# Peptides against a protein of PDB entry 3WG5: the designs that were tried, part 92

Target 1, 218 residues: chain A of PDB entry 3WG5
Amino acid sequence: LAKNIVYVAQIKGQITSYTYDQFDRYITIAEQDNAEAIIIELDTPGGRADAMMNIVQRIQQSKIPVIIYVYPPGASAASAGTYIALGSHLIAMAPGTSIGACRPILGYSQNGSIIEAPPKITNYFIAYIKSLAQESGRNATIAEEFITKDLSLTPEEALKYGVIEVVARDINELLKKSNGMKTKIPVNGRYVTLNFTNVEVRYLAPSFKDKLISYITD
Target 2, 218 residues: chain A of PDB entry 3WG5 as posed
Amino acid sequence: LAKNIVYVAQIKGQITSYTYDQFDRYITIAEQDNAEAIIIELDTPGGRADAMMNIVQRIQQSKIPVIIYVYPPGASAASAGTYIALGSHLIAMAPGTSIGACRPILGYSQNGSIIEAPPAITNYFIAYIKSLAQESGRNATIAEEFITKDLSLTPEEALKYGVIEVVARDINELLKKSNGMKTKIPVNGRYVTLNFTNVEVRYLAPSFKDKLISYITD

## One batch from the design tools (peptide; aimed at target 1 D50)

Design b2_p28_1_s2 (made by RFdiffusion4, then SolubleMPNN; from b2_p28_1, 16 letters changed)
Fold by OpenDDE base, seed 2:
Structure b2_p28_1_s2 (fold): chain B 218 residues (1-218), chain C 218 residues (1-218), chain A 28 residues (1-28)
Amino acid sequence: as target 1 above (218 residues)
Amino acid sequence: as target 1 above (218 residues)
Amino acid sequence: STERARKTKSFEPIELYANEAAVAAARA
């Protein structure tokens, strides 16, 4: 029986224009092979808002389900990572990970203090993150509080509040738990039921460029 | 009968990128020899959060059980040290040691006063430390209070509250008390029962680099 | 119908960081 292919790729570090290139490359590879899904193992403290919005658009334009998996334990989908997750077809988290802390900032002062974003910018991102949550049928109130309260959640809290869909320790548990779930946003205009009963897992390695960029941005 | 090997190594001082290198080296040596476990004698006042998170990830990726032992008497697993301990397969403390005081700070002012972390950062670490506690089946409420109340505990309190697993005066007592215990987090996806009935204890010395770095950071 | 090119308002580089620098700089 022809095995359904599931791709797995890692994205770690700051969200930048280079991170967009990583997402685009990984999703494109998986699309070309008509994969059942791609799982992105995400570990990010955040990054640029422009890059984040482009990544969300790229995920939403995917021809296949994109699963964001906050992994390994100790990883986070912080700030920009939360927006990316909320824009995806399914969110999973490993135990020991976190999600949230989405308040936008203009940067850091020389003393390391946060330069606050003006209300206009903050309100823009509140509207944006709420829209992502609403579109995906996730908790929009909590999504707002990720900004207004700088809230961060454990996997168990995020699951309980309806922010994420799966808590899983590894890829095998993720596949097992998400099997038969519907995507939280449509793929090519339709909600897809995930089929992980007979899958081949293929790992995508970072390109040389991806490795170099990760090294420079770390 | 082939003796099970238990490695013992010391990590002392501030948690930095160099401390990550120490953990990685020690665990790698023990993995290569298929040790029953490695015991890390930890004495730290804390350090960098990024290094701490990387260390936690490295421990959780270990192919063998990693036991954090707050030792000798007078030592502490303060701040970053607590996170590391909570991310490990087993925590032990010697009498006269302490654990906790996990509130993140941005640094120290010129007058030695603490520069407080903004709520965004504090909430991030609250979620993170709670997640570590929950994953390991340890007291998540106390883990949160390590931040919110800057709580520090004695070994007896930490044991009583379900933060740690063992109080031991030395390596021999630690091995005796932990024999037959299950790891608090999985090793290669499975909870391991520790077997210390027929062990050879091997001490790992700091490398020259480890000694130099410890000297520079002290 | 003039497709209003949604000028991606070049928001000044808004950093959606959980302050990696501050998390990194955060001493825990």
Scores: peptide ipSAE 0.155, ipTM 0.389, DockQ to the pose 0.129; fails the geometry check
OpenDDE base, seeds 1, 3, 4, 5: peptide ipSAE 0.052, 0.021, 0.065, 0.022; ipTM 0.288, 0.275, 0.299, 0.263; seeds 1, 3, 4, 5 fail the geometry check

Design b2_p28_1_s3 (made by RFdiffusion4, then SolubleMPNN; from b2_p28_1, 17 letters changed)
Fold by OpenDDE base, seed 3:
Structure b2_p28_1_s3 (fold): chain B 218 residues (1-218), chain C 218 residues (1-218), chain A 28 residues (1-28)
Amino acid sequence: as target 1 above (218 residues)
Amino acid sequence: as target 1 above (218 residues)
Amino acid sequence: STERARKEKVFEPIELGANKEKVAAAQA
């Protein structure tokens, strides 16, 4: 039986326009090969809202399922990462990871204090994050609280509250647990039932450019 | 007569957190030497709003006058650059430069189209840019139109409309024309009359880090 | 390319930053 391909790639660090390029490149490769899915191992403290929104849109436009996997242990899908996850076809988390803390900020003052976003901006992102949760059939109340309470959750809590779909220790467990699950958002207008029964896992490496920018932004 | 020092530094490219570091470093050096002023030769297409707001705040907290000089010919103080200029003690432009085009965006879609900011965000920045103009005694109506009409102005237009204070071909002409002008915003709570009668001009070079990031973001 | 950067009048108003302390607490 011809093996279906599942791609795995890592995105780590701040969400920037370059992170968008990474997502776009990785998803495009997987689309070109008609992969069963791509799993993005995500570890981010957050980043730019614009890049985040573009990434979400790119995921939503994907011809294949995009699984956001908060990985490895110690990783987070913080802030922008949570939005990206909520915009994806499936969210998985490894034990010892976190999700949430989505309060928008305007930046950091000279003293290192957070410059708060004005209520109008905060309210925009509340509406946006709630829409992502609603569209994906995830907990929109908790999604709002990721902003209003700057809430962060463990994988177990996130699963319990219906924010995420899978807790998995590694790619193999993720594939096993997510096999037969429907995507939480459509792929090309249809909810896809994931088929990981006979898959080849292909790892995508960061490009040289990816490594260089990561090195400078880290 | 002991020469007063005027520093000149260049900031070019996208406004980022790194651009903030550049502003901070340059202004700090000039503050430490009790310079009469620092002139920032600015050429930017725009950038991050957070970094912009931090830069504006850093300028407003400066112990010395910060002059934004849109330079050289062909340069722009576009978008974020306009806000930075409006937040400064004096704005100068060289002939053949531009200022304005301040419409906030959320980014670019996959097709390269601009993702518009929601009205709430746009309105926030309208209020913000108007406040900068009002605080500096500059044309707040035009400042608003930099957003609402995405207006861009020539130096001559910007001067005519009371957006900027000086049109100058070079640093020497800038110093000559701005000599005896009052800062448009306070320095340490006081409007300073610029004294460029007997000045030494000191040029600050970009750091190695500045060059590296510029190379990667260009 | 500098040309794309010119078109990127990206006034990006917003960072979505995480509170590192809260993230760390959720990982514990």
Scores: peptide ipSAE 0.110, ipTM 0.452, DockQ to the pose 0.553; fails the geometry check
OpenDDE base, seeds 1, 2, 4, 5: peptide ipSAE 0.045, 0.034, 0.033, 0.043; ipTM 0.302, 0.482, 0.283, 0.327; seeds 1, 2, 4, 5 fail the geometry check

Design b2_p28_1_s4 (made by RFdiffusion4, then SolubleMPNN; from b2_p28_1, 14 letters changed)
Fold by OpenDDE base, seed 5:
Structure b2_p28_1_s4 (fold): chain B 218 residues (1-218), chain C 218 residues (1-218), chain A 28 residues (1-28)
Amino acid sequence: as target 1 above (218 residues)
Amino acid sequence: as target 1 above (218 residues)
Amino acid sequence: STERARKERTFEVIELGANEAAVKAAQA
């Protein structure tokens, strides 16, 4: 019996148009091989709202489950990363990670201070993040507070409040704990029950272009 | 009598955080040499709003006049490029260029269709673009229509409507026509009368990093 | 040139910045 395949890839740094290309490439590879799922190890301080929305759309259009895993310890799914997670089929976090801090900003001034988004923009993203939470059966009140209170949560808090589904120390524990879980959003119109009983884990490396972009953006 | 120096640099492509770094570098060099002005040859289809706002702020904080020149023929100051131009001390355009098309968008969908910005965001940018026009003594009604009608103008139309100050075929004609003009916004709190009677033109090349970023973003 | 400027409109993108202080506090 051919082993079910689970892909694992890493996305680190700011969310940009290049991050979209990474998501698209990774998901496409996993789709082509009819993987049981892809796990994206996410570590981001945030980034562009446009790229974030495109990434969410790409995840929601995936032919396979996309699991966002905030990993390793010390990583965060901050700002745009939280939206991406809330748009995914399953959220996991490692101990010592964080999620939240989703207040939209227009940017940073020359002195490093935040340029606050106007209330009109903030209210748009409140509605958007709440929709992602509601569609995925996650805590929409906390999702709103990620913006209104600039709230950040530990994995244990996020699990307790129903923002995420799994706390796991590593990929093996994640596969074990998520085995038999239903996706929080549909895959091709159906909620999928994850089957991680007999899986081969395949790690996807960044492309040369991905490495070059990371080198320039760091 | 030491010749007054005018720097000329090119900014081409999408407006990003890297474009901000280019503006900052170019303006800083020209400031350090106490240039009479810097001319930025701009050709952009648009880009990020955050980067655009930071660029506008950097221009407005410049110790010397920053002239945006939409050049060469076929170039545009589209979307974010229009805001940058409206935030500058002087706007010039070459024949066969365009300015405008400033409707904010959230992104492109996977099918290449535009994701429209919500009215709240659109209204914010209407207020912002009008403020830039008003502060620079340029046509705020047309600035609004760059968004509401998605209007694009020729150099001749833009001059006629008071959006820009100069139509020029090349740098020499630009210097000739802009000589004796007052900046449309202050430099260090004072409106500067441009003196291009005895100038040395110095061209700034992109840094190695700028070339590398351009190569990756193209 | 005007039509090309319409099609290549890159997004006036709002940045979603993280409050680095809040992120660090949640990781401690």
Scores: peptide ipSAE 0.121, ipTM 0.558, DockQ to the pose 0.786; fails the geometry check
OpenDDE base, seeds 1, 2, 3, 4: peptide ipSAE 0.035, 0.041, 0.036, 0.040; ipTM 0.344, 0.456, 0.366, 0.478; seeds 1, 2, 3, 4 fail the geometry check

Design b2_p28_2 (made by RFdiffusion4)
Pose (drawn by RFdiffusion4):
Order: sequence, then structure tokens, then C-alpha cells
Structure b2_p28_2 (pose): chain A 218 residues (1-218), chain B 218 residues (1-218), chain P 28 residues (1-28)
Amino acid sequence: as target 2 above (218 residues)
Amino acid sequence: as target 2 above (218 residues)
Amino acid sequence: SEYEEEDEEFKEKLLTFLEEELEEALEE
């Protein structure tokens, strides 16, 4: 009961209704265990707007900080993952990862051709991504460009431009650098200082169902 | 005189990419065997827009008539399934089935809440559903109300209002009543008269991949 | 623990279903 606990979970692949269930399951475990924070290792090339908005909402309502960590090297928080990142308490990127490219689309034709959205829906997602950035004090100008210019950024660029808070190779380095940082959004109405000294790290294994469903959607 | 071959397939659940694959697989089989028609027993609560549009497109390119049959009793062709029906060559409904209820939403939230669709998406789908109804000679005024009023119809109401062509209890009654009917959309440029005199019915089983995906869904 | 138990149950039921589908395919 007198421990400092950080949970680490993994989320890979398309953001779908099942991805929401994962976020909710991992975050719920960390909340019930009074964790200092939960670190989500995120690697997503794309996903659905409805599950993305539900995840952002679940993070906003989280009783503990949620740190989105674009990991491992070569991972991306592209498309829906970018909103999830902008909607969270802190963003960290591992070297060689990517963030951005969030243009909303109606989906894919028989050809694999891109089915664009009506111009006004593009404006809707611009307003939504600007809102997430402003609510978290992040660079809304660049966030808008994730859509309008299909802008994508490396870790160092994302840091310079004020989109993320940490560049780290691994969990230990993430804890060291983010220790003492305020969360970019509140936890239960208050901005919180992260205390990662003398911390126990607990990894949450993805379940059989997680790995299987992810593989199938792949 | 001649022996007419009719294929029958079952398509159930949410409309997704796998559903497009089912439509493409079952239709390709019927085309290669020079079938008079393929009848799809459809039961769907809704699904994704891109897959629905891809299915409508696949049906438009079909070299044989595609008859959408809302079957069994208790089934519905709601939301995305309504567009598939309106985009097909002939629509049949079994007693106690439903069609309509197509108001678009961005999706469902955590607590039973619904994420509203911006007006542009709503107007986009109004134009699309009116277009499918106009192209097939079905009631565009009522089709709009599937969206603007979330209108849902019984089979008897759907026939009366000119949204569907046949009310049938089974495949036998469907072939009997639809024999001699012109298709509502062309097959390769011409409107085909359906010949169901001297008919061999062939049932298509769902594949292993079909069964697995649905068992996981159940 | 509860989540682990639910995941084991789900794995057992999926493996039973795959075995049944394999048996049916061999019979055919």
C-alpha cells in the first residue's frame, strides 16, 4: 500500500473497438492498484475515429496519468494514434519513431485507392486535433499540419516543435527524464507532478486474445 | 426450357472488410458458373461506410443479378445493410424483418452515449442513399427518411412504399414471386428479366475464415 | 487474475472450435 508503481502495457496495430477494450483493461488495472502512472508502448499505423475518440475520452477520465510512449524504434503513432497521443498526459518517443499523418478519410476503395472525406469533415478533425493540442498546451499549429500537410515528424522534431515532452530509448530512461514533469492534462481536476523515484515497474502482458485479434486484423 | 442456376449465400453481422470479401467470393463463384442469380440472405445491424460502398460497387460490377434477401425472420438490413439492399438488383424481405434506420453517427461512446455525425456527413449520405434509390427506381423520398427520421420499415410497408420488390417466407416463394421480374439495376448495361422456371438452387457454405471471424465475434 | 482466467477460458473455447472445424473438414 506504500509503494510507487508504474504499469507498462503494449498496444500494437489498427486502433479499433477492441483497442479501446485494451486501453480500458490496462488503465483500469493501474487505477485499481493506485499506480503513479501507466506507460503505454504504442505502435499504430492507423485506425478508426470512433475508437480513437473513445480512447481519448477514457484517458481524459483516467484516475492516473497515462504516458503514451511511441515504442519500439520504428513504431509510429500515425493517424488515430496521434490523436491518442495528443489526448494524453505525457508523450514520449523512442529514437527512430514517427508521429503525425492524421488526415481523416472515408476509407479504402476496391483498388486500395484513398476515399477522401468531404472538405468539411476535414475541418471537423482539424478543430478536434487543435482542441486536443490546446487542452494539453501543445503546438496546435503543427498538430493542424498533421492533417493539412499530412505532416509527420521524428522524435527530435516533435520535441523542438513542442508536440511531445520526452525522447527516450527505453522505459528506464523515460522514467528518469519524465520524473518531476507536470502532466499536460489534469488527473481528476489537478495537474500532477510525476514521482518516479524509487518506482516499481510492472509489465502487463498482452493476452492471447490481444495477440490473436491483432494478428488477424494485420 | 433451360436449367437456371441460382446460388444462395448467407451474410451476417456487422459490415466490414471481411464482409466485402464474402460478397466478392460468393459473387465470383456465381459469375464463373454463369448463374441466373445469386441470392444473399442478409442479416446485419450496421457496419463501416467504406466496406458498404465497396460492396455496393461490387454489386454494380456484377455480371449476374444480386438479390438481397433480408432473411431469416427477425433479421434486419439496418444502417449499412440498407444501402447494400438499395444498391442491388432486387430486394426481398421475409415476414418479421426490418429495413432502414440509417442516420449516420461517428460511433458509440463508453456510457451508451452516441458521438454525433457532423452535418456534412449526414448530407453526404442523404445524397448517396437518394442516388441509389433513384438509380434503382426505388422510393427516394422514403429512403431519405431512413436517415432524417431514422425510419425503419416492415416488409409489407417496404413493398407498399416502393423500396423493395418481394415479400417471401423462403427461397421457394422468392423464386416463384420474382420469376419474370426485371432487375432494378442493369447487369452489364441491360436490365435482365429473371428466369426462375426450371431452377437448381445451390447453397454456398461460408469458408473457414468466415466461420472463425464470426465465432470470435459471437 | 480475473482477466487471466477470462483469457484462458476464451483460448480453450477457441481451440475446441478449431478442433471441431478440423474434424469436419477431414470427414469431408

Design b2_p28_2_s1 (made by RFdiffusion4, then SolubleMPNN; from b2_p28_2, 16 letters changed)
Fold by OpenDDE base, seed 4:
Structure b2_p28_2_s1 (fold): chain B 218 residues (1-218), chain C 218 residues (1-218), chain A 28 residues (1-28)
Amino acid sequence: as target 1 above (218 residues)
Amino acid sequence: as target 1 above (218 residues)
Amino acid sequence: MKYKEEDEKFKKELEEFLKKLEEEEKKK
């Protein structure tokens, strides 16, 4: 029987293979406990495309709803973070956060300049990001512009344009506002109505390995 | 005045942003000492495309010749490693090593299956790898087949087909065989004739950070 | 519950990890 439990975990920094491991671990824990949902507090400037795609897949394969919460104020779901959000069951943002800026790049030159992605790669990601938006019933036009215009949005703009579902100051407000919402993509083939009545919030801490990796990469 | 010094360092494992840092550090040390060359002993199953491209760029911007040496026996310059090699001033391989298998992938699914790259991305890397081969006067047809056929070659095959320049059992044999060879790409705009007469070999060890990262990623 | 600044605990764990690394390197 589904427990009235909601897990909350934080993922911060560059999206890498280690970030995938974090997502996998956190979601697995929540699945094992038959949680109502897991909320991932996300703050990322972006990262690697391969890791990003794997994370999206992991979210979509989740046995429970995965809510991406761009948090705290000042955080961003930039680049890869936007894709991850668009691939999730629900997107929330705190005031003072941002989402977007999804132009793919090949890397950075020695002088710090961006190496632009060729049109072929850019076009691939345009199609990809649009698909994520469409599948989740979110604004595919804006999704495309996250790439073509390197667009970034505030929470209010993102909500207004139908990119995200919730603006919330904290976890409690998020739970309150998202209560009764349907997931934007299916869980196990079904759109789930979120029920956050009488829920226990459980916070998951990063593993030692996660902390160590973060420490080394900072 | 150019010192009769040749540096040797090892880069092993997945190609990541940390691998770039290693290349940068090692090459910088050798540059500062006005070495005749640096030899990078490479053993990699591949890695990330962005890191790979940055490494290639760093090699091409080197003030001294960078020799990629696929070593020891059993090692491979696979996938990203092949690109790095093709972007270098000279490629050597030890007996029992391999090079190739350069088909780009997007990642791995949860079941371990490969997510194939779309044609657009594949075509980009075909063009890219061919350019590296052409610029270095190496076999561009084989370079393409590293992708299209996921081709892997032995040292003897690679030498025969004009993909690499030297087969050598150890550093001493490498120095002997490569002495008098011209770099396959320019150093500071000029093709350099390697002079390994009366050279001092200096081995560079990984930094503590490098060791730590390797330990965590293994 | 605020993420308690387990900074000290993390530092200790890191130190222990580093020690393990050193020990493993000595065994090679």
Scores: peptide ipSAE 0.009, ipTM 0.313, DockQ to the pose 0.114
OpenDDE base, seeds 1, 2, 3, 5: peptide ipSAE 0.007, 0.008, 0.013, 0.011; ipTM 0.299, 0.355, 0.309, 0.280; seeds 2, 3, 5 fail the geometry check

Design b2_p28_2_s2 (made by RFdiffusion4, then SolubleMPNN; from b2_p28_2, 13 letters changed)
Fold by OpenDDE base, seed 2:
Structure b2_p28_2_s2 (fold): chain B 218 residues (1-218), chain C 218 residues (1-218), chain A 28 residues (1-28)
Amino acid sequence: as target 1 above (218 residues)
Amino acid sequence: as target 1 above (218 residues)
Amino acid sequence: SKYEEEDKKFKEELEEFLKKLEEEEKEK
């Protein structure tokens, strides 16, 4: 029996192997408690592709729905964040947030210039991001354009184009609007209808290690 | 006037953005003191491609020769370590070390299985590793085989095949054998003849931050 | 919770590590 519990956690900053550890920890806690879902408040400029792919896989392997919520206003799900969102069970955005800008880069040169990914790598990520969109029944054309045109969208545009499922100002509005929605990808092989009637919201704090790593890497 | 000083520093573990910071710090210290060279004692199983490429670039931009020394016995310059070595001004290996195994992987799946890189990515890294070998006058065929055959070599084999320049048991033997050698890539646009006659060896310790990061990431 | 115990353990280990580093710096 699903506990009428929804977990909420925040993930902010660059997507790294440590971000994977945070996702893994948060999802694991929520799984262990048989939560109805976990909501991840996401704010990221992007990060590492390997870590991103691992995070997507971890979300897809979750025993419970993982909702990505681009929050608060001013936040973004940029680059790696877009992939993570597209790989999730439900995407929500707060007003004043953004999603997209997925042009892959190899990194920054010492002079701060962007080293562009070769076409071969770009094409790989085009195929990958399109697969995530298609698997989730989201707009694969826009997903491709996140790379090819470095497209960024507002919440209203992303909703209109069928990239995301919800625009919500806060957790309460998110729960209200997403109640009764079906997950965009399976949970344990089945699409789940979200039940947010009479739920308890539990906020997860970062671990001490998470805080320390964030402090050292910031 | 080059100070008759050679710096020695150790870099061990996975190649990450923090490893780049270590390389940058060590090389910068040696540059500021106008050292004859810096020797990096390297022991790595590999790591991130982006960090690796940045490290290679940092080495190539060095104002002084950067010597990669696979050390101590039992150490390896595996995967990313091979690229770093091939991008350096001189490669040495201690007996009982290894170099190679450069097949690119996207990462590990949650089950610990290797996610193979698509052919497009593999071909990119083949071109890249061959370029490093060619630019340094090292064996580009073997460099390619480090990827295509996941080849690993002993110091004796690597020397024989023209991948590395020196086999040395310790720093003193390395200095002795490399004295009078020309760098395999330019320093400030010129190939430099190493002068290790009457040099002072200075060991660089990791910073407090380096030690802390290593402890947290281990 | 398991995670609280892990945090506690990590903090203790970190404190010990920091102490060792401080001792090493004093010996220089």
Scores: peptide ipSAE 0.043, ipTM 0.487, DockQ to the pose 0.849
OpenDDE base, seeds 1, 3, 4, 5: peptide ipSAE 0.020, 0.025, 0.014, 0.029; ipTM 0.250, 0.382, 0.356, 0.462; seeds 1, 3 fail the geometry check

Design b2_p28_2_s3 (made by RFdiffusion4, then SolubleMPNN; from b2_p28_2, 13 letters changed)
Fold by OpenDDE base, seed 2:
Structure b2_p28_2_s3 (fold): chain B 218 residues (1-218), chain C 218 residues (1-218), chain A 28 residues (1-28)
Amino acid sequence: as target 1 above (218 residues)
Amino acid sequence: as target 1 above (218 residues)
Amino acid sequence: SEYEKEDEKFKKELEEFLKKEEEEEKLK
């Protein structure tokens, strides 16, 4: 029996192997408590592709729905964040947030210039991001354009184009609007209808390790 | 006038963005002191491709020769470590070390299985590793086989095949054997003849931050 | 939770590490 509990956690900053550890920890806690869902408040400029792919896989393997919420206003799900969102069970955005800008880069040169990914790598990520969109019943054309045109969208545009499912100002509005929605990808092989009627919201704090890593990496 | 100083620093563990910072710091210190060279004692199982490429670039942009020394016995320059070595001005290995195993992986799945890189990515890294070998006048065929056959070599084999330049048991033997050798890639556009006659060896300790990061990542 | 225990363990290990590093810096 799903506990009438929804977990909320924040993930902010660059997507790294440590970000994977945070996702894993948060989802695991929520799984152990048989939560109705976990909401991840996401704010990221992007990060590492390997970590991103691992995070997507971890979300897809979750025993409970993982909702990505681009929050607060001013936040973004940029680059790696877009992939993570597209790999999730539901995407929400707050007003004043953004999603997209997925052109893969190999990194920054010492002079701060972007080293562009070779076409082979770019094409790989095009196929990958399109697969995530298609699997979730989201707009694969726009997903491709996040790379090919380095496209960024507002919440209103992303909703209109069928990239995301909800625009919400806060957790309460998110719960209200997403109540009764079906997950965009399966949970344990089945699409789940979200039930946010009479739920308890529990916020997960970052671990001491998470805080320390963030402090060192910032 | 090159100071008759050779710096020695250790880099151990996974290749990450923090490893780049260590390389950058160590090389910068040695550059500022106009050292004859810096020797990096390397022991790595591999790591991130982006960080690796940045490290290679940092080495190639060095104002002084950067010598990669796979040390101590039991150490490896595996995967990303091989690329870093091939991108350096001179490669040495201690007896009982290894180099190679460069098959690119996208990561590990949650079950610990290796996610293989798609052929497009593998082919990119083949071209990249071959370029490093060719630019340094090292064995490009073996460099390719580090990927295609996941080949690993002993110091004796690596020397024999023209992958590395020196087998040395310690820093003193390394200095002795590499004295008078020409760098395998340019320093500031010129190939440099190493002069290790009457040199002072200075060991660089990891910063507190380096130690802390290593402690957190281990 | 297992995670809280891991956090406590990590915190203690870090505190010990920091203490050792401070002692080494004082010896210079």
Scores: peptide ipSAE 0.035, ipTM 0.414, DockQ to the pose 0.889
OpenDDE base, seeds 1, 3, 4, 5: peptide ipSAE 0.033, 0.020, 0.028, 0.022; ipTM 0.298, 0.381, 0.362, 0.435; seeds 1, 3, 5 fail the geometry check

Design b2_p28_3 (made by RFdiffusion4)
Pose (drawn by RFdiffusion4):
Structure b2_p28_3 (pose): chain A 218 residues (1-218), chain B 218 residues (1-218), chain P 28 residues (1-28)
Amino acid sequence: as target 2 above (218 residues)
Amino acid sequence: as target 2 above (218 residues)
Amino acid sequence: AAAAEGVVIPATGNDAAAAANAAANLAK
């Protein structure tokens, strides 16, 4: 009861309805265990807008800080993952990872050709991504360019431009650097200072169902 | 005189990429065997827009008539399934089935809430569903109401209003009533008259991949 | 290079209403 606990979970692949269930399951575990924070190791090339919005909402309502960590090296928080990151308490990127490229699309034709969205829906997602950035005090100009210019950024660029808060190689370095940082969005109405001194790290294994469904969607 | 071959397949659940694959697989089999028609027993609550548009496109390119049959009783062709029906060569409904209810949404939220679709998406789907209805000679005024009023119809109502062509209890009654009917859209440039005199019915079983994905869904 | 696939807009309909409509039509 008198411990400082950080949960670490993994989320890989397309952001779907099932991805929401994962976020909710992991975050719920951390909440019920009074965790100082949960770190999500995120690697996603794309996903659906509805599940992305539900995840962002679940993060906004989280009783504990949610740290989105673009990890491992070579991972990306592209498309839906970028919104999830902008919608969270803190963003960390591992070396060699990517963030951006969030243009909303209606999807993919028989060819694999891109089915673009009507111009106005592009404006809707611009307003949504600007809102997430402003609510978290992040660079909304660059966030808009994730859509309009299909802009993508390395970790160092994302840090310089004020889109993320941490560049870290691993969980330990993430804890060291983010220790003492205020969350970019509130936890239950208050901005919180992260206390990662003398912390117990607990890893949440992805379930059989997680790995299987992810593999199939792959 | 001649022996006419009719294929029958079942397509159930949410409309997704795997559903497109089912439509493509079943239709390709019927095309290669020079079938008179393929009948799809469709039961769907909805699904994704890109896959629905890809299915409508696959049906437009079909070298043989595709008959959408809302079957069994209790089934529906709601949301995305309505567009598939309107995009097909002939529509049949079993007693106690439903068609319509197509108001687009960005999706569902955590607590029963619904994420609204921006007006541009709504107008986009109004134009698309009116177009499918106009191209097939079906009631475009009523098709719009599938969206603007979330209108849903019984089989008897759907026939009366000119959205569908046949009300049938089974495959036997469907072939009997649809024999001699012209297709509502062309097959390779010409409107084909359906010849169901002297018919061999062939049922297509769902593949291992089909069954697995649906068991996981159940 | 990192993969990016864009944000897909599912543009779905109301499933609960669809189920209720299907049940009501079956009861008729």

